# Peptides against a protein of PDB entry 3T6J, part 43

Target 1, 375 residues: chain A of PDB entry 3T6J
Amino acid sequence: PIVESYIGFIESYRDPFGSRGEFEGFVAVVNKAMSAKFERLVASAEQLLKELPWPPTFEKDKFLTPDFTSLDVLTFAGSGIPAGINIPNYDDLRQTEGFKNVSLGNVLAVAYATQREKLTFLEEDDKDLYILWKGPSFDVQVGLHELLGHGSGKLFVQDEKGAFNFDQETVINPETGEQIQSWYRSGETWDSKFSTIASSYEECRAESVGLYLCLHPQVLEIFGFEGADAEDVIYVNWLNMVRAGLLALEFYTPEAFNWRQAHMQARFVILRVLLEAGEGLVTITPTTGSDGRPDARVRLDRSKIRSVGKPALERFLRRLQVLKSTGDVAGGRALYEGYATVTDAPPECFLTLRDTVLLRKESRKLIVQPNTRLE
Target 2, 372 residues: chain A of PDB entry 3T6J as posed
Amino acid sequence: PIVESYIGFIESYRDPFGSRGEFEGFVAVVNKAMSAKFERLVASAEQLLKELPWPPTFEKDKFLTPDFTSLDVLTFAGSGIPAGINIPNYDDLRQTEGFKNVSLGNVLAVAYREKLTFLEEDDKDLYILWKGPSFDVQVGLHALLGHGSGKLFVQDEKGAFNFDQETVINPETGEQIQSWYRSGETWDSKFSTIASSYEECRAESVGLYLCLHPQVLEIFGFEGADAEDVIYVNWLNMVRAGLLALEFYTPEAFNWRQAHMQARFVILRVLLEAGEGLVTITPTTGSDGRPDARVRLDRSKIRSVGKPALERFLRRLQVLKSTGDVAGGRALYEGYATVTDAPPECFLTLRDTVLLRKESRKLIVQPNTRLE

## One batch from the design tools (peptide; aimed at target 1 V142)

Design b2_p17_8_s1 (made by RFdiffusion4, then SolubleMPNN; from b2_p17_8, 9 letters changed)
Fold by OpenDDE base, seed 2:
Structure b2_p17_8_s1 (fold): chain B 375 residues (1-375), chain A 17 residues (1-17)
Amino acid sequence: as target 1 above (375 residues)
Amino acid sequence: VIVPGGEAVPLDTDVAR
């Protein structure tokens, strides 16, 4: 089999400032069948980048074809095993040299092994559909998240010689209608400027890209879904995200007013965006479980994903990108922390919901290192 | 990086409690 590995100080999620990498490594085997789907996605990446809700001036000047491979992990050394990876984590290198994407396929398979009776916070009518399509929908999400999420967008930079990587006279900020007024100076990076919100903010952007682009028929076709199946994959992907936004409350510490997990914070932010869109798109209803204890149900109106959800996400995602591109830390922090704030204000009462989430928390599953054999 | 959003996979990427 084809073997891939990496090792080093790579991911900075455990650094509160998003800068210092944790030492990790893995050894994995290429899954050729799944890799073929991601290769098709790569082949369409340049065109799909144009579908993102920002002007071409805020996208990479030149598309650099990345590598994308599905991997079955044999050994992973680190604090946690991701479902997908995009490297390098340096935006300047991503836009000038390129990047690599991987999907950890067998990790995804384990993540989706949920028993119906233990599946929390979903309507009964959604459970079977969710179980059926969670895996496939998340494959789509991982591909989009890594390739077109982390792999998209341009940082405006002024180099050491004072030269700009954009035309100051012609490039217009789509949010303000004005010329670009801020950028990254020499030595400034995404992480150095956005610091405590950098990791979660970027994950939020990437997740939003996934939700947004999964609505594109070409994406679903690449993954082999058409007709009713494609619509179900879309629905379950969005449903999974809003459910994850509720589950995210586990990772909020009220006493410290902080989040402990960047991705879950990001998913909570997306939930807030979609709730703000209103019109019955997303509903979270407190209930009573069969045990007489607090429970909750998340409902997503399938018919309103495109009409209500997509426009809301489009506006939000564009703002995320514009603020990132221009290095507008003040604006970015205001936007992101606003949606990331957790209170007990009605109607959502998120702190109360958090108690419910904690109460319904499933026992932690352990990932056991797999082995290989000759047959 | 993307990580699973459910309870099924332990996410030990937590910064602090």
Scores: peptide ipSAE 0.147, ipTM 0.730, DockQ to the pose 0.096
OpenDDE base, seeds 1, 3, 4, 5: peptide ipSAE 0.129, 0.146, 0.099, 0.093; ipTM 0.737, 0.745, 0.746, 0.733

Design b2_p17_8_s2 (made by RFdiffusion4, then SolubleMPNN; from b2_p17_8, 11 letters changed)
Fold by OpenDDE base, seed 5:
Order: sequence, then structure tokens, then C-alpha cells
Structure b2_p17_8_s2 (fold): chain B 375 residues (1-375), chain A 17 residues (1-17)
Amino acid sequence: as target 1 above (375 residues)
Amino acid sequence: VLVPGGKAIPLDTTVWG
């Protein structure tokens, strides 16, 4: 078997400023069969990057073919086992040296075991479809999130010699219609500039890329879905995201006005974006459970994903990228914190919904590390 | 080449399980 190991200060999610890495280590075996799907995605990556909603001037000048593998984890040492990884964290290194993506396949497999009776916040008519396609849709989302989410976009930089990596005279900000007014200076990084919002903001961008690009027929074809199956995978992927946005409220601490999990904050932000789009795309309805206690239902109108959802996500995703590329911390913080704010204002009453989410919270599954044996 | 730093999607069994 092909063995991969990772060790070092890899993830910065436990640092409030997103800068200091947590020491992590794991050993895994490459799953060749599952890796083949991701290889096909990599083969299409250069073309798919062109489908993202920003000008080529905001994309990397040179496409660097990344590695993407599916890993079966044998041992993991860290605060939490991820489903997918993109390394390195440093945007400058990703732009100049490339990057690697991994899907933790056997970790993802744990997600396949969903019991219908325990599935919260979905309409009854969606539950069976959700159970059927949750796993496959998650594979699609993780692949896109890592490869084309984290693997996309350019940072505008002025180096230590004063040279720019973009043409100041010709590059236009698509949001303002003006020339580029801000950039990263030598020694400035994404994390150093955006600090407390950097991790969650980037995760939000990556998740949004996943939702946006999963609408492309070529993506679904790469993963082996066609026709009605492809449409169901798309629907379940989007449904899963809006549900996750509601579930994310568990990780908000009202007393401290902070989020305890970057990805969950990101998913809540996406939910807010899609709710703002209106037109009946997403509906969250408070209900009463069979136990007589508060419950809720999330509804996504599949017929409005492309007509309402995609344009809303496109605009939002473009703004995220433009603000990231230009190093506009003030604009980025205003945008992101605006969507990440949790209040009890109607009609959503998110703080009240949070109480419902906490009430309906289920026990987490225990993940047990596998053993290998020679027979 | 070992390169430090990564972005990882955490598994939350309440969301994904």
C-alpha cells in the first residue's frame, strides 16, 4: 500500500487570530479507487476554474496541477479529524509551489450512516432523498471545496522590490469598475491581514465554490452522475448546506458574540446569503415536534436553485474573492461579519432557532481508529 | 516536501453523520 503521513503545525483553527498552527499528525493509506475520481476532477480543474465568477485577472496566472488523493486514515493525532484537507495554508506557497488536496475517505464513510428517525430539520418528503444522496453529494462538495475552492483565486501583491504581480493600469475591480486600490505588501499574508475572520472567510469562499460549481454538468459527470441522479445530487448538496447553516447555530456563543467553529460560521453565512435572495428559495419554519417541544423545518425549492440561488451566490462569491484579492480587510470584515451576525430579529429569529437547534441536538458518533493486520 | 499549514473540513456527525 501507498502510505502517507502528515506531521507538524498544520491547522490554525484553534487560534483566534488564525495564525498559530496546532500540532497534528496522521498516518494514512492511499485509496487508489477513490483517488481516481479526484484525478479526473484535477484533469478538469483548469477549465473549471474559468467558470468561477471573477475575471481571469483575479485568478492565478499560471495553473499549477495539484495532487488530490483519497486517504484511509489509520491513526490521527489532533483536536479533530477532518473530512478533507488542503495544504499548505500559505497562499504565496500555493501560488508559486502548488498545493495538495486529500479526502479522508474512511472519515467520510462515517457520514453515510444516517438514521431516518434521527434526521432533524428536514421535510419528510426530503428525508429519503437526503439519506440516499448525502454521501455522494458530500464527496462532490469536499472535492470542489478543496481543489477549486481553496485552490482558486489570486492575491494582488507588491513584493519587497516594489514590483506588482498585476498590471495596475489595466486590471479593473469588477465590483467598483475602478483600478485596484489595495493589495498585499511584502510580509503580509491572508491570515495576518484578515486575522480573526480569515479562516472562516476562506472556508465560506471554498464552500460557496463547491455549491456554485456543483451546478456544472461536467462536475457531476466526473463523479459519475447523470440525468435525474445528477439533479438529485445537486439538490441534496444545496439542501445539506442550508441545513448545516441552521445547525451551525450550535457553535455560536451569544454571550461572547463569537463563533467556536470556522466552518460552521461559514455555513451560517451561506444560509444568510441564500435567505437574503428571497423568492421562496429557502424557508425555515418553526414547528412543534411530536414531543410537544419546539422543532424546525428547512425547505429548499429545487426549482429556484439555478434561477435564484446561483445568481445570489455568484454575487456573494465574487465579492468575497475581490475583497480577498485586494486585501481589503475593512470591506471584507464588514461583509462577512454582517452575514455572520446572529440576532433574534424577525422573521428568522436566529437566537430562538438556536435554542431549538440545541434542544434537538443529537449525540455525536464516536470515531474509532482502524487496525491493520497481515493474514 | 513537508509543507506546514492546511485547511481541513471537520467532520461533525450531527451535520454529516
Scores: peptide ipSAE 0.140, ipTM 0.766, DockQ to the pose 0.065
OpenDDE base, seeds 1, 2, 3, 4: peptide ipSAE 0.121, 0.102, 0.106, 0.046; ipTM 0.745, 0.746, 0.753, 0.656; seeds 1, 2, 3 fail the geometry check

Design b2_p17_8_s3 (made by RFdiffusion4, then SolubleMPNN; from b2_p17_8, 11 letters changed)
Fold by OpenDDE base, seed 2:
Structure b2_p17_8_s3 (fold): chain B 375 residues (1-375), chain A 17 residues (1-17)
Amino acid sequence: as target 1 above (375 residues)
Amino acid sequence: VVVEGGKAVPLDTEVWG
């Protein structure tokens, strides 16, 4: 088998300031079949990057072909096992030197393996579809998240000699209609500038890219889905995200007004964006479970994903990128923290919903001590 | 060669990205 490994101080999710890496390592075996799909995605990456909702001036100047591999984890050392990885975690290096993407396939398999009777917060009519397509939709989402999420966008930089990596006279901020007024100076990084929101903000951007681009027919074709199957994969991917936004409330600490998990905060933010879009796109309804205790149902109107959801996400995603590119910390924080705020205000009453989420909480499970066999 | 799942251990959350 082809074996991959990495080790070091890599991920900074446990750092409140998003800068200090945690010691982490893994050993994994290449899943050739799934890797082939990601290779096709890589082959289309340059074209798909153009589909993102920002001007080319806010995208990388030169496309650098990355590696993308699906891995089955044999061993993992760290506080948490990811489903996907994009490295290096430095935006400047990503845009100048390139990057590598990894999907941890067997981690995803465990993550999406849910028994129907234990599947919470979905309409009964959606459960079978969700179970059927969660796996495939995860593959699509992770692929897009890593490759075209984390792998997209440009940071505007002025180097130590005063030179800009963009034309100050011609580049226009699509949100303001004006010339670029802020950028990263020498020594400034994404993490150093955006600090406490950097990790979650970037995860939110990457997740949003996944949702946005999964609507593209070419993406679904790459993963082998056509017709009704492609539409079901799209639906389940979006449904999973809005459900995840509700589940995210578990990781909010009301007493401290903080989030304990960057990805879950990101998913909650996306839920808020899609709820704000209105028009019946997303509905969260408190219910009573069969046990007589509080429950909830999330409904996503499939027919409104493209007409309502996509435009809302497009606008939001563009704003995320523009603020990131220009190093506008004040604007970025205002935007992100606005959507990340959890209150008990109607109609959603998120703090009340959090109680329901906690009540219905089930233990997540991951594979440990996996075996290998010959086929 | 394929990797087969071993023991399922509880985790705090699903994380990707």
Scores: peptide ipSAE 0.110, ipTM 0.669, DockQ to the pose 0.381
OpenDDE base, seeds 1, 3, 4, 5: peptide ipSAE 0.026, 0.026, 0.029, 0.026; ipTM 0.562, 0.575, 0.631, 0.561; seeds 1, 3, 4, 5 fail the geometry check

Design b2_p17_8_s4 (made by RFdiffusion4, then SolubleMPNN; from b2_p17_8, 10 letters changed)
Fold by OpenDDE base, seed 4:
Structure b2_p17_8_s4 (fold): chain B 375 residues (1-375), chain A 17 residues (1-17)
Amino acid sequence: as target 1 above (375 residues)
Amino acid sequence: VVVPGGRAVPLDTEVWG
């Protein structure tokens, strides 16, 4: 078997400023069968990058073929077990040296184990479909999230010698129609510049890339989905995201006005974007459970994903990237924190919904280390 | 390969720190 191990100060989510890594270590075995799907995704990456909603000038100048592997984790030492990993964090290194992606396949499999009777916040008609396709859709999402999410976009940089990695005269900001007015100076990084929002913002961008690109038939085909199955995978992926946005409220602390989980904050932001799109795309309805206590239902109109959802996400995702590329912290913070704000304002009444989410909170899953053997 | 930093997708209910 092919064994991979990671060890060191890797993830910075526990640092409020997104700079200091937490010590992490894991040992995993390569899953060859699942890795083949990601290899196909890698083979299509250069083309799929062009499908992202920003000009080529905001994408990496040179495509660097990344490594993408599906791993079955044998042991994981850290505060949390991820479903996927992308390294390094440093965008400059990603642009010049490349990056590596991994999907933790057996971790994903744990996430797939959902009991219908315990599945919260979904319509009854969606539950079976959700259970059926949650796993496959999550595979798609993780793959896109890592490879084309974190692996996409360019930072505009002026080096120590004053040279730019972009043509100041010809590159136009698609949001403003003007020349580029800001960039990263030597020594400035994404995390150092965007600080407290950097991690969540980047996760939001990556998640948005996943949702956006999963709409492309080529992506679904790579993962082996066609026809009605492909549409179901798309639907469940989007449904999972909007549901996650609601579940995210568990990780918001109203008293401190802060989020305790960057990805969940990102998912809430996406929910807000899709709610803002309106037109009945997403509906959250407070209900009463069988126990007589508050409940809620999330509804996603499948027929409006492409017509309403995609354009909204496109605009939002473009803005995220443009602000990231140009190092526009003020604009980026204004945009992101605007969507990340949790109030009890109608019609959503998110703080009230949070109470419902907490009431319906499921027990945290316990992940047990697996064993492996040679046959 | 030693690589500084990383991005990781948690499970829905995972809390890091």
Scores: peptide ipSAE 0.190, ipTM 0.772, DockQ to the pose 0.070
OpenDDE base, seeds 1, 2, 3, 5: peptide ipSAE 0.131, 0.129, 0.105, 0.157; ipTM 0.744, 0.744, 0.738, 0.758

## One batch from the design tools (peptide; aimed at target 1 E11 A83 E207 R267)

Design b2_p18_1 (made by RFdiffusion4)
Pose (drawn by RFdiffusion4):
Structure b2_p18_1 (pose): chain A 372 residues (1-112, 116-375), chain P 18 residues (1-18)
Amino acid sequence: as target 2 above (372 residues)
Amino acid sequence: TPSSGAAVEEDSAYASRF
């Protein structure tokens, strides 16, 4: 459509329980030139789902070209203006017929060297160069194969299923599936507090995982003297964001105030656990003399260590999502999402520095439409 | 030239599940 639109109570992020949605609406025009560079990603999108750490039976049944667009926003009502979105928010529809992927083109043109805190003098160079371009990649993957992948196991009214039970097996356990989503049950209705952050974490992780693929970069025109940097800046940005996320964590209530930031911190912790000097947090000192930190990500160890930690992580997340296992999901997540002062990081002590170097986000003014 | 509407806070998320 020339004009793209949508509205309703949709994104569930701001419900302390995680079910009730917050009202919004948007009207934006579809840009053509930048969209083809996405529709490409849609065309070859079919194969990639099978590169995911879980078998094809643990994935959605068919596939689709649901849609991927680039929208110049006219009116976005509500609290915020996301860079990209995958909707409608009803999973059943995501599997049965389809969904849509939205990359807002003109919001980007808005959001783009001393404020590059927690990096090094190198780094921020590659950051300034490859942040913008890589942003499209991470968004595309986050939206398309982030939430585009995965399958829900639901018990329909009768004792039957939406799938064949005897032929499905859990790689982690080896047994046959003992858990699932029953009638009326949904992602938010079960995982609740964690559902948003957990699902987002899975999407971003798949983002890095497939951001390691030559083909996707060929779609975005990255290879050779190119294919490096963008991937690096992407991962580096992910680990840095994992650091900045401490600001949005409330230690006194032992509570996270956001899904994305928390998820990013979790991915950071998983990478730190992979160890092998791949990632480091150093309690440095800024030129101003105050406290500070430098995030160190060894690029040469990206495929040899970090990737395994990823596909093992995604395999577990997805496995627990399909069977709808809350116990394992939480125990696997809230454990990773835990914030403490234990070394050799001391995140409780780091959080202060994160708050000192903290940033306040900008404001996006919007145009109107007068009737003549 | 169109008039200006209300300002909205920027988002830092790559994308959101709506």

Design b2_p18_1_s1 (made by RFdiffusion4, then SolubleMPNN; from b2_p18_1, 12 letters changed)
Fold by OpenDDE base, seed 4:
Structure b2_p18_1_s1 (fold): chain B 375 residues (1-375), chain A 18 residues (1-18)
Amino acid sequence: as target 1 above (375 residues)
Amino acid sequence: SPELGPAVPADDRPHVRG
């Protein structure tokens, strides 16, 4: 077997300021069969990057072909086990030196294990479809999230010698129509500038890339889906995201006005963006469960994903990238914290919905370290 | 590094709104 490992101070999710890495390490075995799908995605990455909703000037100057491997984890030392990894976490290094992507296949398998009777917040007519396509849609989302989410975009930098990595005279901010007026100075990083919102903001960008690009026929083809199957995978991927946005409320602490999980905060933000799009795209309806206690249903109108959802996500995703590229902390914070705010304002009444989410909370799975053997 | 489901062990780091 091919063994991969990594170790060090890598992920900063546990730092409130998004900067200090937590010591982490894993040992894993390469899953060759699953890696093949991601290699096909890598082969199309350069072309797919052009589909992202920002000018080439806001994308990496040079495409650096990354590795993408599916791994079965044997040992994971850390506070949490991700479904996917993109390293290094320094954007400047990603754009100049390259990056590596990993899907933790057996972790995903655990995440996929959902029993129909325990599946919350979906309409009955969506449950079987959701169960059928959750796994495949996750594979698509993880691949896009890591490779084209974390693996995309450029930071505008002025180095210690005063040189810029972009042409100040010709590069135009697509949101303002003006020349670039802010950037990262020497010693400034994504995490150092955006601090408390950096991790969640980046996860939100990556998740948004996944939703946006999964609409591209080539992406679904790479994963082996065509026709009605491809449309179902798209639908379930988007449905899963809006459901996740509701589930995210579990990780919000109202009395402290804080989020306890960066990815879940990101998913809530995306839900807010798609709700703001309106036009019946997403509906969250409080209901009464069979037990007589509060429940809720999330509905996504499949027919409006492309007409309503995609444009809304496009605009939002472009704004995320532009603000990130230009180091506009004030603008970025205003945008992101605006969508991350949880109130009890109508019509959604999110704080009330949170009570429902907590009431219907599923037990957290404990991942047990596996063993392996030759047969 | 996404955790794509609530059932997967996740970090509980504080994220304080600025």
Scores: peptide ipSAE 0.026, ipTM 0.632, DockQ to the pose 0.094
OpenDDE base, seeds 1, 2, 3, 5: peptide ipSAE 0.025, 0.020, 0.025, 0.026; ipTM 0.641, 0.620, 0.600, 0.635; seeds 2, 3, 5 fail the geometry check

Design b2_p18_1_s2 (made by RFdiffusion4, then SolubleMPNN; from b2_p18_1, 12 letters changed)
Fold by OpenDDE base, seed 1:
Structure b2_p18_1_s2 (fold): chain B 375 residues (1-375), chain A 18 residues (1-18)
Amino acid sequence: as target 1 above (375 residues)
Amino acid sequence: PPPLGEAVPASDAPHVRG
């Protein structure tokens, strides 16, 4: 078997300032069959990057072909096991040297092992479809999230000599219609500028890229989905995201007005964006469970994903990228924290929904190391 | 900050960010 590993100070999620990495490491075996799909995605990456909702001037100047591999994890030492990884975490290195992507395939498989009777917050009519396509849809999401999410976008920089990596006279901010007014100075990084929101903001951008690009027929074709199957994968991917946004409330601490998990905060933000789009795209309905206690249902209107959801996500995703590229911390924080705010305001009453989420919380899963044998 | 992950168990959850 082909073995991959890494070790070191890599992820900064446990640092409130997003700068200090946690020491972690893994040993994994390459899954050749799944890796082939990601290789096809890599082959299309340069073209797919052009489908993202920002001008080429806000994208990397030169496409650098990354690696992408599906891995079955044998051991992982760290605070948590991710579903996918994009490294290095330094934007300057991503832009100049390239990056590597991995999908931790067997981690995804564990996450999908939910019994139908324990599946919360979905309409009964959606449960079977969700169970069937959650795995495949998440493979698509992970691929897009890592490769085209984390792997996309340009930071505007002025170097130590005063030179810019963009033409100040010709590059226009698509949100303002004006020339670029802010950028990263020498020594400034994404994490150093955006600090407390950097990790969650970037995860939100990457997740949004996944949702946005999964609508593209070429993406679904790469993963082997066509016709009705492709539409079901899209639907379940979006449904999973809005459900995750509700589940995210578990990781909010009202007393401290803060989030304990960056990805879940990101998913809540996306839920808020899609709720704001209105027009019946997403509906959260408080209900009463069979036990007589509070419950809830999330409904996503499939027919409105492209007509309502995509435009809303497009605008939001473009704003995320423009604010990131220009190093506009004030604008970025205002946008992101606005959507990340949890109140009990109607109609959603998120603090009340949080109580429901906590009440319906599933037992914590234990992930244990797999064993291997010779055949 | 690259990794995509599901809901991390409370014992494995990153520290509170504010």
Scores: peptide ipSAE 0.024, ipTM 0.627, DockQ to the pose 0.075
OpenDDE base, seeds 2, 3, 4, 5: peptide ipSAE 0.021, 0.024, 0.024, 0.020; ipTM 0.611, 0.627, 0.629, 0.639; seeds 2, 3, 4, 5 fail the geometry check

Design b2_p18_1_s3 (made by RFdiffusion4, then SolubleMPNN; from b2_p18_1, 12 letters changed)
Fold by OpenDDE base, seed 3:
Structure b2_p18_1_s3 (fold): chain B 375 residues (1-375), chain A 18 residues (1-18)
Amino acid sequence: as target 1 above (375 residues)
Amino acid sequence: PPPLGPAVPASDAPSVRG
């Protein structure tokens, strides 16, 4: 078997300022069968990058073919086990040197295990479809999230010699119609500038890329889905995201006005974006459970994903990228914190919904270190 | 960049990959 491992100060999620890495490490075995799908995705990555909703001037100047591997984790030491990884975490290095992607396949498999009777916040008619396609849809999402989410976009930089990596006279900000007014100076990084929102903001961008690009037929084909199956995978992927946005409320601390998980905050932001789109795309309905206690249902109108959802996500995703590229911390913070704000304002009453989410919270799964054998 | 996760939500922990 092919063994993969890493160890060191890698992820900065535990740092309130998003800068200092947590010491973590893993040992894993390559899953060759699952890696094949990601290899096909890599082969199409350069073309798929062109489908992202920002000008080529905001994308990498040159595509560097990354590695992408599916891994079965044998041991993982850290505060949390991810479903996917993109490294290194430095955007400048990603642009100039490249990056590597991994999907932790057996971690995903654990995440897929849900009993139908315990599946919360979905309509009964969606539960079987959700159970059937959650796994496949998540594979698509992970692939896109890592490769084309984290692996996309350009930072505008002025180096220590005063040279720019973009043409100041010709590059136009698509949101303002003006020339570029801000950039990263020497010594400035994504994390150093965006600080407390950097991790969650980047996760939100990556998740949004996944939702946006999963609508592309080529993506579904790469993963082996066509026709009605492809449409079901798309539906379940979007449904999972809006459900996750509701579940995310568990990880908000009202008393401190803060989020405890970057990805969950990101998913809540996406939910807010899709709710803002209106037109019946997403509906959250408070209900009463069979036990007589509060419950809720999330409904996603399948017929409005492309007509309503995609345009809303496109605009939002473009704004995320433009603000990231230009190092516009003020604009980025205003945008992101605006969508990340949790209040009890009608009609959503998110703080009330949070109580419902907590009431319906599932028991935490225990991840146990496995063993393996050669047959 | 940050990994997709955590696969298993961790409550009451410092900001974790979620």
Scores: peptide ipSAE 0.025, ipTM 0.643, DockQ to the pose 0.094; fails the geometry check
OpenDDE base, seeds 1, 2, 4, 5: peptide ipSAE 0.022, 0.020, 0.023, 0.020; ipTM 0.638, 0.615, 0.648, 0.626; seeds 1, 2, 4, 5 fail the geometry check

Design b2_p18_1_s4 (made by RFdiffusion4, then SolubleMPNN; from b2_p18_1, 12 letters changed)
Fold by OpenDDE base, seed 5:
Structure b2_p18_1_s4 (fold): chain B 375 residues (1-375), chain A 18 residues (1-18)
Amino acid sequence: as target 1 above (375 residues)
Amino acid sequence: PPPLGKAVPASDAPSVRG
């Protein structure tokens, strides 16, 4: 088998300021079949990057072909095992040296192994479809998230010699219509500048890229889906994200006004964006479970994904990128923390919904290390 | 030192890392 491993200070999620890395390591085996799909995605990456909702001036000047591999993890040492990884975290290195993407395939397989009777917050009509397509939709989302999410966008930088990596006279901010007013100075990084919101903000951008680009027919074709199957994968991917936004409330601590999971905070933000879009796209309805206790249902109108959801996500995603590119911490924090705020204000009553989410919380899955044997 | 990375936890059972 082809063995892949890494070790070192890799993830900064446990640092409140997003700067200090946690020591981590894994050993994994390459899944050749799934890796082949990701290689097809890589082959289309340069073209797909052009489909993202920002001007070319806000995208990387030079496309660097990344690696993308699906891995079956044998051992993982760290605070938590992820579903996907993009390295390095340093944006400057990603744009000058390139990056590597991995999908932890067997971790994903464990994650989507949900029994129908335990599946919370979905309408009955959606449950079978969700179960059928959750796995494939995860592959699509993780692939897009890593490769075209984390792998996209340009940071505007002034180097130590005073030179800019963009034309100050001609590059226009698409949100303001004005010239670029802010940038990263020498020694400033995404994490150092955006600090407490950096990790979750970037995950939100990457998740949004996944939702946005999964609507592109070429993406679904790469993963082997066409016709009705492709539409179902899209629907389930969006439905999963909306559901995840509700589930995210588990990871909010009201007393401290903080989030304990960067990705879940990101998913809640996306839920808020899609709720704000209105027009019946997303509906969260409090209900009563069979036990007589509070429950809830999430509905996503399939017919409004492209007409309502996509434009809303486009505008939001563009704002995320523009604020990131320009190093506008004040604007970025205002935008992101606004959507990440959890109150009990009607109509959503998110704090009340949080109680429901906690009440309906599924038991945590136990991931067991696999064994390899010679036969 | 090795570069920092970004990792995505599973939606239904997210890791404590994300």
Scores: peptide ipSAE 0.073, ipTM 0.695, DockQ to the pose 0.076; fails the geometry check
OpenDDE base, seeds 1, 2, 3, 4: peptide ipSAE 0.060, 0.063, 0.069, 0.035; ipTM 0.686, 0.692, 0.705, 0.690; seeds 1, 2, 3, 4 fail the geometry check

